# Ledger of designs, part 258: peptides against a protein of PDB entry 8OXM

Target 1, 371 residues: chain A of PDB entry 8OXM
Amino acid sequence: FKAEFRLAGGVNLPKIIDCVGSDGKERRQLVKGRDDLRQDAVMQQVFQMCNTLLQRNTETRKRKLTICTYKVVPLSQRSGVLEWCTGTVPIGEFLVNNEDGAHKRYRPNDFSAFQCQKKMMEVQKKSFEEKYEVFMDVCQNFQPVFRYFCMEKFLDPAIWFEKRLAYTRSVATSSIVGYILGLGDRHVQNILINEQSAELVHIDLGVAFEQGKILPTPETVPFRLTRDIVDGMGITGVEGVFRRCCEKTMEVMRNSQETLLTIVEVLLYDPLFDWTMNPLKALYLQQRPEDETELHPTLNADDQECKRNLSDIDQSFNKVAERVLMRLQEKLKGVEEGTVLSVGGQVNLLIQQAIDPKNLSRLFPGWKAWV

## One batch from the design tools (peptide; made by RFdiffusion4, then SolubleMPNN)

Design b2_p24_4_s3 (from b2_p24_4, 16 letters changed)
Fold by OpenDDE base, seed 2:
Structure b2_p24_4_s3 (fold): chain B 371 residues (1-371), chain A 24 residues (1-24)
Amino acid sequence: as target 1 above (371 residues)
Amino acid sequence: SELDALKKKAEELYKELLEKMKKE
């Protein structure tokens, strides 16, 4: 370990530690001190299996459809070493950094990221209609700029075009696989972009199996397909490459139903994989920025007592696990809202749900749906 | 346990998937 550490950007200020591996290579490692890295480790294994399915299919292999994975070494329930994705930046840091974010640089007359957040926080407890109106006002005065990421990083037009395609494919693959697995909490700090590949790296995989829908402010979108995410795809937006890559990913997932069900069943019943939403986790995920200061470190003790009423929890757990498996089976059959859809129909519905400003306006303000 | 049997089945399916991919 080097004596020097850097703070990574993001809420938890993870320490970047340079570690020399047994291979003599210096690897930057992200030490998360509070997050259950076991969830990330398990989900990385699931992503590797999904990547294996995608590599087996000729159409997805030719398109290089993969989810970017990172090595997770869980050291304890509360400590682990993430192999830091060297050369990645949080999308949120690039877009909405307070000092030099792309929105401020390219759109200096738009609302600040802080003004947008404040406006959406002010309506957080209001009607869906009022949330929608304020969200539309915010969106009108906060125009997307994520196209400039590839333009800043890739000056050669041919390289720029290839990287924009790599980005679009990465968004498509991660969106569909994320939807199948019910991946939530896709805020702009939990999505990194590789500055060399333009591929996305999803981190903080603790909200899975649609557990984001049972949050106090439920998640209303299947994946992050916000205006900046779409802007990064260029002029065609969600049409063409993105849609086709979503369809081909969904086709592979649906054709792998038995394998995916078996994998998820094993994970749901793994006593080491705490995928269930708990009230403390829900509070942590949807805390107000003002309330972050008062989480005294003393909450470390009582995590043992909530485990005691195992018997009534076990029946409720089994019912939730069964419901997750049933919903996964429906998704893999193309059953949406009681209707069997084609791959194209299902992908279209998911895209429409993800871009719907009514759905986006209902998200927790910390998710930053206007970005 | 049923869980251990399921884990073993998932590992076998994963191995079979990997072996099928090595042949392509």
Scores: peptide ipSAE 0.012, ipTM 0.414, DockQ to the pose 0.016
Fold by OpenDDE base, seed 1:
Structure b2_p24_4_s3 (fold): chain B 371 residues (1-371), chain A 24 residues (1-24)
Amino acid sequence: as target 1 above (371 residues)
Amino acid sequence: SELDALKKKAEELYKELLEKMKKE
């Protein structure tokens, strides 16, 4: 291990440690807390299961629809090392890095990422109308650039086209699987892109089962489908390949209802899998940059046995778990807003919800819905 | 069924995950 570490992007600011292996090769390792590793590890197993379902279906297999997974290698009871996805970059680092971000390089006259964030933070407590107006102004002056990722990485036109399709398929698969699992909106630093495959890797899976809807600023989108995410698909945007891959993924998920319900039920009642939103986690997830200075690391998780009176908390937990299972069953039946939709109708609704600037304007500004 | 094999594999993967998490 090198003595130096870098903070990764993301909510939990995971530590990237450069390790020299016994083979003399440098490897990046991601060090996270115990609970985050458990949640990430569990969600990776669920993704592997979804991948197994997708590989069994001929239509999804032919399209190579997969959600990218990473290995969680826990090292100790309190610390694990994620095998860092070598050859990946956070999309947020590529897009909005302050020094050499693609927005700054390709759109030097647009608003800076900081100016956009400031404008949206100023209206955070304002009406939805004021948020929408400011979001539209931000969007006009912060134009998408993520198309340039594939153009920079893949100079051969045939390879470029293939990788853009791989990206689009990866976004579609991860969006639908993420919706089914209730991952909600994803911070731009929690979505990695593979520089060789153009596939996405979702990390820091600390919000699942629609727990983002109970945040102080509730999630308003089913998945991240922001303007840059769409721009990476090229000229067709959400139409054609993306839509068809979403539909085929949703078909497999809906046809696998009993399997997915059984898997999620087992996970929801796992005493070792803390998926529930707690107030501290909610505050941390939506912490303002200004509030980062006051959280001294002196929250020693003293294992104060909050002897949670087992009876009332168990009933509250069970009610939340039941609600999650019911909502998952609804999704897998195509029940949206009390109406049963076809796969195409459901996917269309989800896409429209995800790209609606009214929904995007209502998201927590720290998650940068304009990127 | 293919479903039962998948449920069983989910339970096995889950048990393996739990065993990993317990050996830690």
Scores: peptide ipSAE 0.011, ipTM 0.449, DockQ to the pose 0.020
Fold by OpenDDE base, seed 4:
Structure b2_p24_4_s3 (fold): chain B 371 residues (1-371), chain A 24 residues (1-24)
Amino acid sequence: as target 1 above (371 residues)
Amino acid sequence: SELDALKKKAEELYKELLEKMKKE
């Protein structure tokens, strides 16, 4: 192991450690804290199952629709090494790195990422109308630049085109699979892009099964489809390839209803898989960067002896699990807001919800919905 | 309990899934 580590960002500040394997190859490893690695490992298995379903279907297989997975190697009950996808970068690092972020490079006269965050933090406790107005001002003065990722990395026009398609397909697959699993919006540091494939890798899967809706600032989008995410698709945006790939992914998910319900039921009732939102996790996920320094020491692992007072917690847990399963069944039937939608209708609704500035303006400002 | 039966069925299905995923 090298003595140097990098922080990947994200809530648990996962340490990227470069290690030399027994084969003499240098591999980046993400060392993350205890509880999130189990959740990540379980969700990677679910993604692999979704990938198997997508590979069995001719239409999704032809489109190479996959959700990118990474290996989670639990080193202990408390530590694991994520085999970091070598040649990935957080989209947030590319876009909004303070020194050399794409927004600063391509839009030097726009608001800084810090100015945007400050403006949105100032209205965090205000009305939805005030949040929307400030979000629109931020968006006007912080124009998307993620199109330049593929342009910088892929100089050959034919390669660039293929990589932009790979990106668009990856966003579509991860968005729909993420919606089905209730991953919701994703912090920009928790979405990696592969610099070779242009595919997205979702890390830090600590919010699943719509638990983002019960956060102090509830999630309002089905998945991250922010302006930069859309800009990476190129001039067609969410239309054409993205929409069709979402529809084909959703079709496979809906046609696999029984399998997906069975899988998720298993996971929800796994006593080793703590998917439920707790107040400490909620606080941590929506913590301000300034507050990160103070709360790290006091979350001693020993106070997790909140002994499950067995009886009342089990009933509440079962009701939450049942509700998650019911909502998953609704999603897989195309039931949205009590209405049964076609695959195209459901995908359209989800896209509209995800790109709606009113929904985006209501998100937790720490998740940077303007990026 | 019905919960223990669900947990056990869940563990069995999880094992079967893990075994299927190892064979594919």
Scores: peptide ipSAE 0.008, ipTM 0.376, DockQ to the pose 0.020
Fold by OpenDDE base, seed 3:
Structure b2_p24_4_s3 (fold): chain B 371 residues (1-371), chain A 24 residues (1-24)
Amino acid sequence: as target 1 above (371 residues)
Amino acid sequence: SELDALKKKAEELYKELLEKMKKE
């Protein structure tokens, strides 16, 4: 291990450590110090299985539909080493870095990322109508620029086209698989882009099985399909390649229902996989700047008195696990709001839900739904 | 308990699935 570490940007301030392997190769490793890296490790195994299903199908294989995976080495319940994908950058760092972000470079007269965040924080406790109005004002004065990522990195027009296609396929695959697994917390720091492949790498997989819906500010979108995410696809937006790749991914997921249910059932009942939302995790994910001052370390031992009888905890857990499995089965059958949809109908509903400014305006301001 | 027997059976099935996935 080199004694030098770099801080990666983000709330958890993950430490990038350069490690020399036994093979003499330097590997960058991301050390998360507070997150349950077992959750990330388990979800990477689920992604590998989804990739296997996608490679077995001729239509998804021809389209090279895959979720980018990374190696997770859990060291403890609260710490571990992530193999940092060399040549990845958080989409938030490219888009909304304070000084050199693409929004500031290409749209210098738009609102700053800070002004947008401030405006949305000011209305956080307001009505949905007030949140929507302010979100629309922010969106009008903060125009998408993510098209420039591929234009900056890929100067050859043929390479640029292939990389934009790879990006669009990666967004589609990760969006549909993320929806099926109920992945939450898809903020701009939890999505990396590979600077060589233009593929997305999803990190911080601790909010799964729709547990984002039970946050103090519920998640209202099935996946991240914000204006910059769409702008990166180019002039066709969500139409054509993205929609077709979502449909083909959803076809494979629905046709693999029994396999997916069996695996998720095993994971839900794994005592080492704490997928349930807890109040401390909810507070951590949706901390207000005002709440940082009152987190005195006096979470002393005495809240042991919520010794709910072990029997009542186990019964409540089993009911939540059953509900998650039932909802997963519904998704894999195309059941949305009590109606059975075709693959095309289900994908269309999910796209409409993900791009709806009413849904986006209701998200926690830290999710940055205007980016 | 019946739950412990189900957990154990799930762990065995998961190991078998992981071994199958390593051989394919």
Scores: peptide ipSAE 0.008, ipTM 0.373, DockQ to the pose 0.019

Design b2_p24_4_s4 (from b2_p24_4, 12 letters changed)
Fold by OpenDDE base, seed 2:
Structure b2_p24_4_s4 (fold): chain B 371 residues (1-371), chain A 24 residues (1-24)
Amino acid sequence: as target 1 above (371 residues)
Amino acid sequence: SNEELLKEKAKKLYEELLKKMEEE
């Protein structure tokens, strides 16, 4: 271990430590001191299985549809070493960094990221109508700029185009697989972009199997397809490449129903994989920025009390696990809102749900749905 | 401007590559 550490971007201020591996290679390691890296490790295995399914299909293989994975070495329940994807940046750091964020650079007359967050926090406890109106005002005064990521990084037009295509494919693949797995908490700090490949790396995979829907502020979108995410795709937005890649990914997922159900069933009943939402986790995910300072010390103490009520938990757990499996089976059959949809119909519904400003306005302000 | 010419070239390359991806 080198004595120097860098803080990575994000709420948890993860420490980047340069580690020399047994192979003599220096690897940047992200040491997350508080995240249950077991969830990330399990979800990385699921992503590898999904990637194997995508590689077996000719259409998805030709399109190079893959979810970017990272190596997770869990060291303990509370500590692990993420093999940091060298040359990745959180999309939030690029877009909404306080000093040099792309929004401030390219749109200096728009609202600041802080002003947008403040406006949305002020209406957090208000009606859905008031949230929608303020969200629309924020969106009007905070125009997307993520197109400039590829333009800044890739000066050659042919490379720029190829990278924008890789980005669009990565968004599509991760969106559909993320939806199938019910991946939540897709805020702008939990999505990294590779500065060389333009592919997305999803981190902090602790909200899975639609457990984001049971948060105090429920998640209302199937995946992150916000205005900046769409702006990074270029002029066609969600049409053409993105839609086709979503459809081809969904087709492979639906055709792999038995395999995916078996995998998820094993994971749901793995006693080492705590996928269930608990009140402390919910509080942590939806805490106010002002509350971040005080909750830090007390989370160390009460490892003991959450173990007590095992017996009543088991029947409730089994019912939740069964409900998750049933919902996964519905998704893989194309059952949405009680209707069986084609792959194109299902993908279209998911895109519409993800871009709907009514759904986006209802999200927790920390998710930054205007970005 | 050089930026507009780059945007127009990028748009043409985009349309050609979209067409190639529709033919594949």
Scores: peptide ipSAE 0.014, ipTM 0.368, DockQ to the pose 0.011
Fold by OpenDDE base, seed 4:
Structure b2_p24_4_s4 (fold): chain B 371 residues (1-371), chain A 24 residues (1-24)
Amino acid sequence: as target 1 above (371 residues)
Amino acid sequence: SNEELLKEKAKKLYEELLKKMEEE
């Protein structure tokens, strides 16, 4: 390991460590010191299975619909080595994290990312109407710029077009599989983009099986399809390639119902896989950036005494697991709001839910739904 | 422990499912 580390983007400030393998090759490793890397590892295996299903189907195979996976070596429940996706950048870093983020570069007269966050934080405890109004004001004064990612990286027009298609396909596949697995909204730091392939890599899979709906600020979108995510698709937005790739992915998922149910059932009852939302995890996921500094010291001490009394937790856990399985079965049948939808109808509903400013305005401001 | 046995069973079932998916 080199003595130098870089902070990666992300909620948990993961450390990028360059390590020399036994083969003498330098590999970048992401070291997360506080996250459940087992959850990431398990979800990567689920993504591999979803990829296998997608490769079996001719229509999804022809479209190269895959979820990008990375190698996770869990060292403990809260530590491990991620094989860092070399040549990836967090979309949030490209867009807003740096002083020279794409929003500042291309839209210098728009609100700063900080101003947007401040405005949305001020209304966080207010009505949905007030949140919506402020969100619309933020959106008006913070216009999407993610189209420029592919334009900056791919100067050749033919390459640019192919990479924009690869991006759009990656968003579609990850959105639908993410919906099936209940990943919900994804923080902009937890979505990496590959600078060579334009494909997305989802990291920090700490919210799964719709556990984002039980957060203090519940998620209101089936997946992240924010304005910048859409802007990266180009002028067609969610129409055409994205929609068709979502439909084809959903077709494969629905046709694989038994397999997916069996997989998820095994995972839900895996006592190594703590997918359940707990108050500490909920607090951590929806901490204010200001609160991150103060709460870090105290949470390390008392972690010993939560001996889960196995008996009362088991019945509540089983009921949650059953509910997750039931909801997964509904999704795979196309049951939305008590109605059975076609693949096209279901995908349309999900897209509309994901892009609805009313839903986006209700999200936790820390997740930056305006980006 | 019963938990370790459940862990081992879940892991084995998962590995078998993965293997079955690779063989099809």
Scores: peptide ipSAE 0.007, ipTM 0.368, DockQ to the pose 0.020
Fold by OpenDDE base, seed 3:
Structure b2_p24_4_s4 (fold): chain B 371 residues (1-371), chain A 24 residues (1-24)
Amino acid sequence: as target 1 above (371 residues)
Amino acid sequence: SNEELLKEKAKKLYEELLKKMEEE
């Protein structure tokens, strides 16, 4: 291990540690503390299976539709080493870094990232109408700049076009697979971009199976399709390549229903895979500055009383697992709000839900829906 | 229990699926 470490972004401030392997190769490792890296490991296996399904299908294989995966070495329930994808950066670090973020460089007269966050935090406890108005003001004064990522990294026009296409395909594949698996907490520090491939790497996979909807501030979008995410696709936005790649990914997922249900059923009943949302995890994900003072004393006392009868816990768990499986089956049948949709209809609904400023304005301010 | 038997069957099916995916 080198003595030097870098802090990656995110609520857990993951430490990037450079490790020299026994082979003499330097490997960047992300050391996550307090997170169950078993969740990341399990979800990486699910992504590998989804990639296998996408490679077997001729239409998705021709489009090179894949989710980027990384190696997870869980050391304990609360610690482990992620193999950091060398040459990746959090999209939040590129866009909204305090010193030299792309928003500050390309839009110096717009609101700062701090001003945007402050405005949205001030209305956090307000009505949905007040949140929407402030979100629209923030969006008007914080214009997207993520197009400049590919322009800065890829100077050759032909390479630039190919990399923008790779980015758009990566967003589409990860959005649809993420929706099917109910992947939440898609904030700008949990999405990395590869500086060489322009593909996305999703990290922090602890909010799955729509458990983001039971947070104190529920998640209201199926995936991250914010204005900067769309700006990175170029002038076509969500139309053309992105939509077609979403449709082809959804077609493969729907045609693989039995396989995906069987896999998820095994995972839901794995006692080592704690996918359920608990109050401590919810508090951790949506911690308010006001709540920092109360966390100090109570960690010692309440370990005793939550011994509810094992039988009632098991019945409640089984009912939640059954509900997750039923909802997964509905998604894979194209059932949305009690209506059976075509692949194109379902993908269109998901895109509209993800870009709706009313849905985006309701998200927790830490998700940074204006970025 | 019937649940343990279901978990064991599911685990075996998963191991067989993984093995089939490694052989292809």
Scores: peptide ipSAE 0.006, ipTM 0.334, DockQ to the pose 0.018
Fold by OpenDDE base, seed 1:
Structure b2_p24_4_s4 (fold): chain B 371 residues (1-371), chain A 24 residues (1-24)
Amino acid sequence: as target 1 above (371 residues)
Amino acid sequence: SNEELLKEKAKKLYEELLKKMEEE
């Protein structure tokens, strides 16, 4: 183990540790708390099932539509290491690293990531109109650069084209499955990209089943489809390959309704799977840099097993679980805002919602919707 | 059905993961 660690984004401040294996290879490992590991492990199983459904369908199999999964390796009853796929980097690290980020390298005259964040934080408590205006100013002065990821990593034009397609397919698959599972907007540090495959790996799966909508700043997008995410697809953006892969993924999900509902039902009622939003979890997910100073003392709050007094909490829990299942059933039927949509209509609505600057401007500034 | 077999495999994989997380 190297003595150096980096903090990853997330509720339990997961530590990224660079490990030298006995084979002399450096491996990045994510060390998380037990509860985060359970959530991630459960969601990896759900992703494996979605992958099984996608592999059974000829159209999705031919397109190689899959969600990249990672192995959870528990280290102890309270801690585990996620074996990060060797050769992955957080999209946020590539794009907005303070020293060598792609925005700074390719757009040195644009606003810094810090300037963008500051401007959006200043309007966080303002009207939606003021948020939109400032977001548009930020977007004008912070132009997307994620196209350069594939250009830097893949010098051969044929390989570059193939990897850009792999990226686009990975974004489409993860966006639609992420929407079905209610993962919502994903922080830029919680999306990894594989430097060899150009496929995405979603980590820190602690917000699921649309629990992001009940955050103090509710999520307003079905999945992360920000300007840099789109720029990585190349000149066609969300059209062509991305849209078709979303439609084919959604078709498989909708045709697998009974399977997905039963799986999610089993998971929602699993007492070991804490998917519910806690006020502390909400605070950590949307913590302002100013609020970091006040929360240092509460890390020593004992594991008081809040023995949730079973009776009153059980009714509230069951009602939330039922609502989640009902909403999942609606999504799988193509019910959006009380209207039944075709697969193409539903995917179109979701894409429009995800790319709408009005929705993006309303997101929590810490999630960097301008990236 | 192939769906029931997937449900059962999922449940088993989940139970095996939980069991691994309890044994480790």
Scores: peptide ipSAE 0.012, ipTM 0.414, DockQ to the pose 0.020

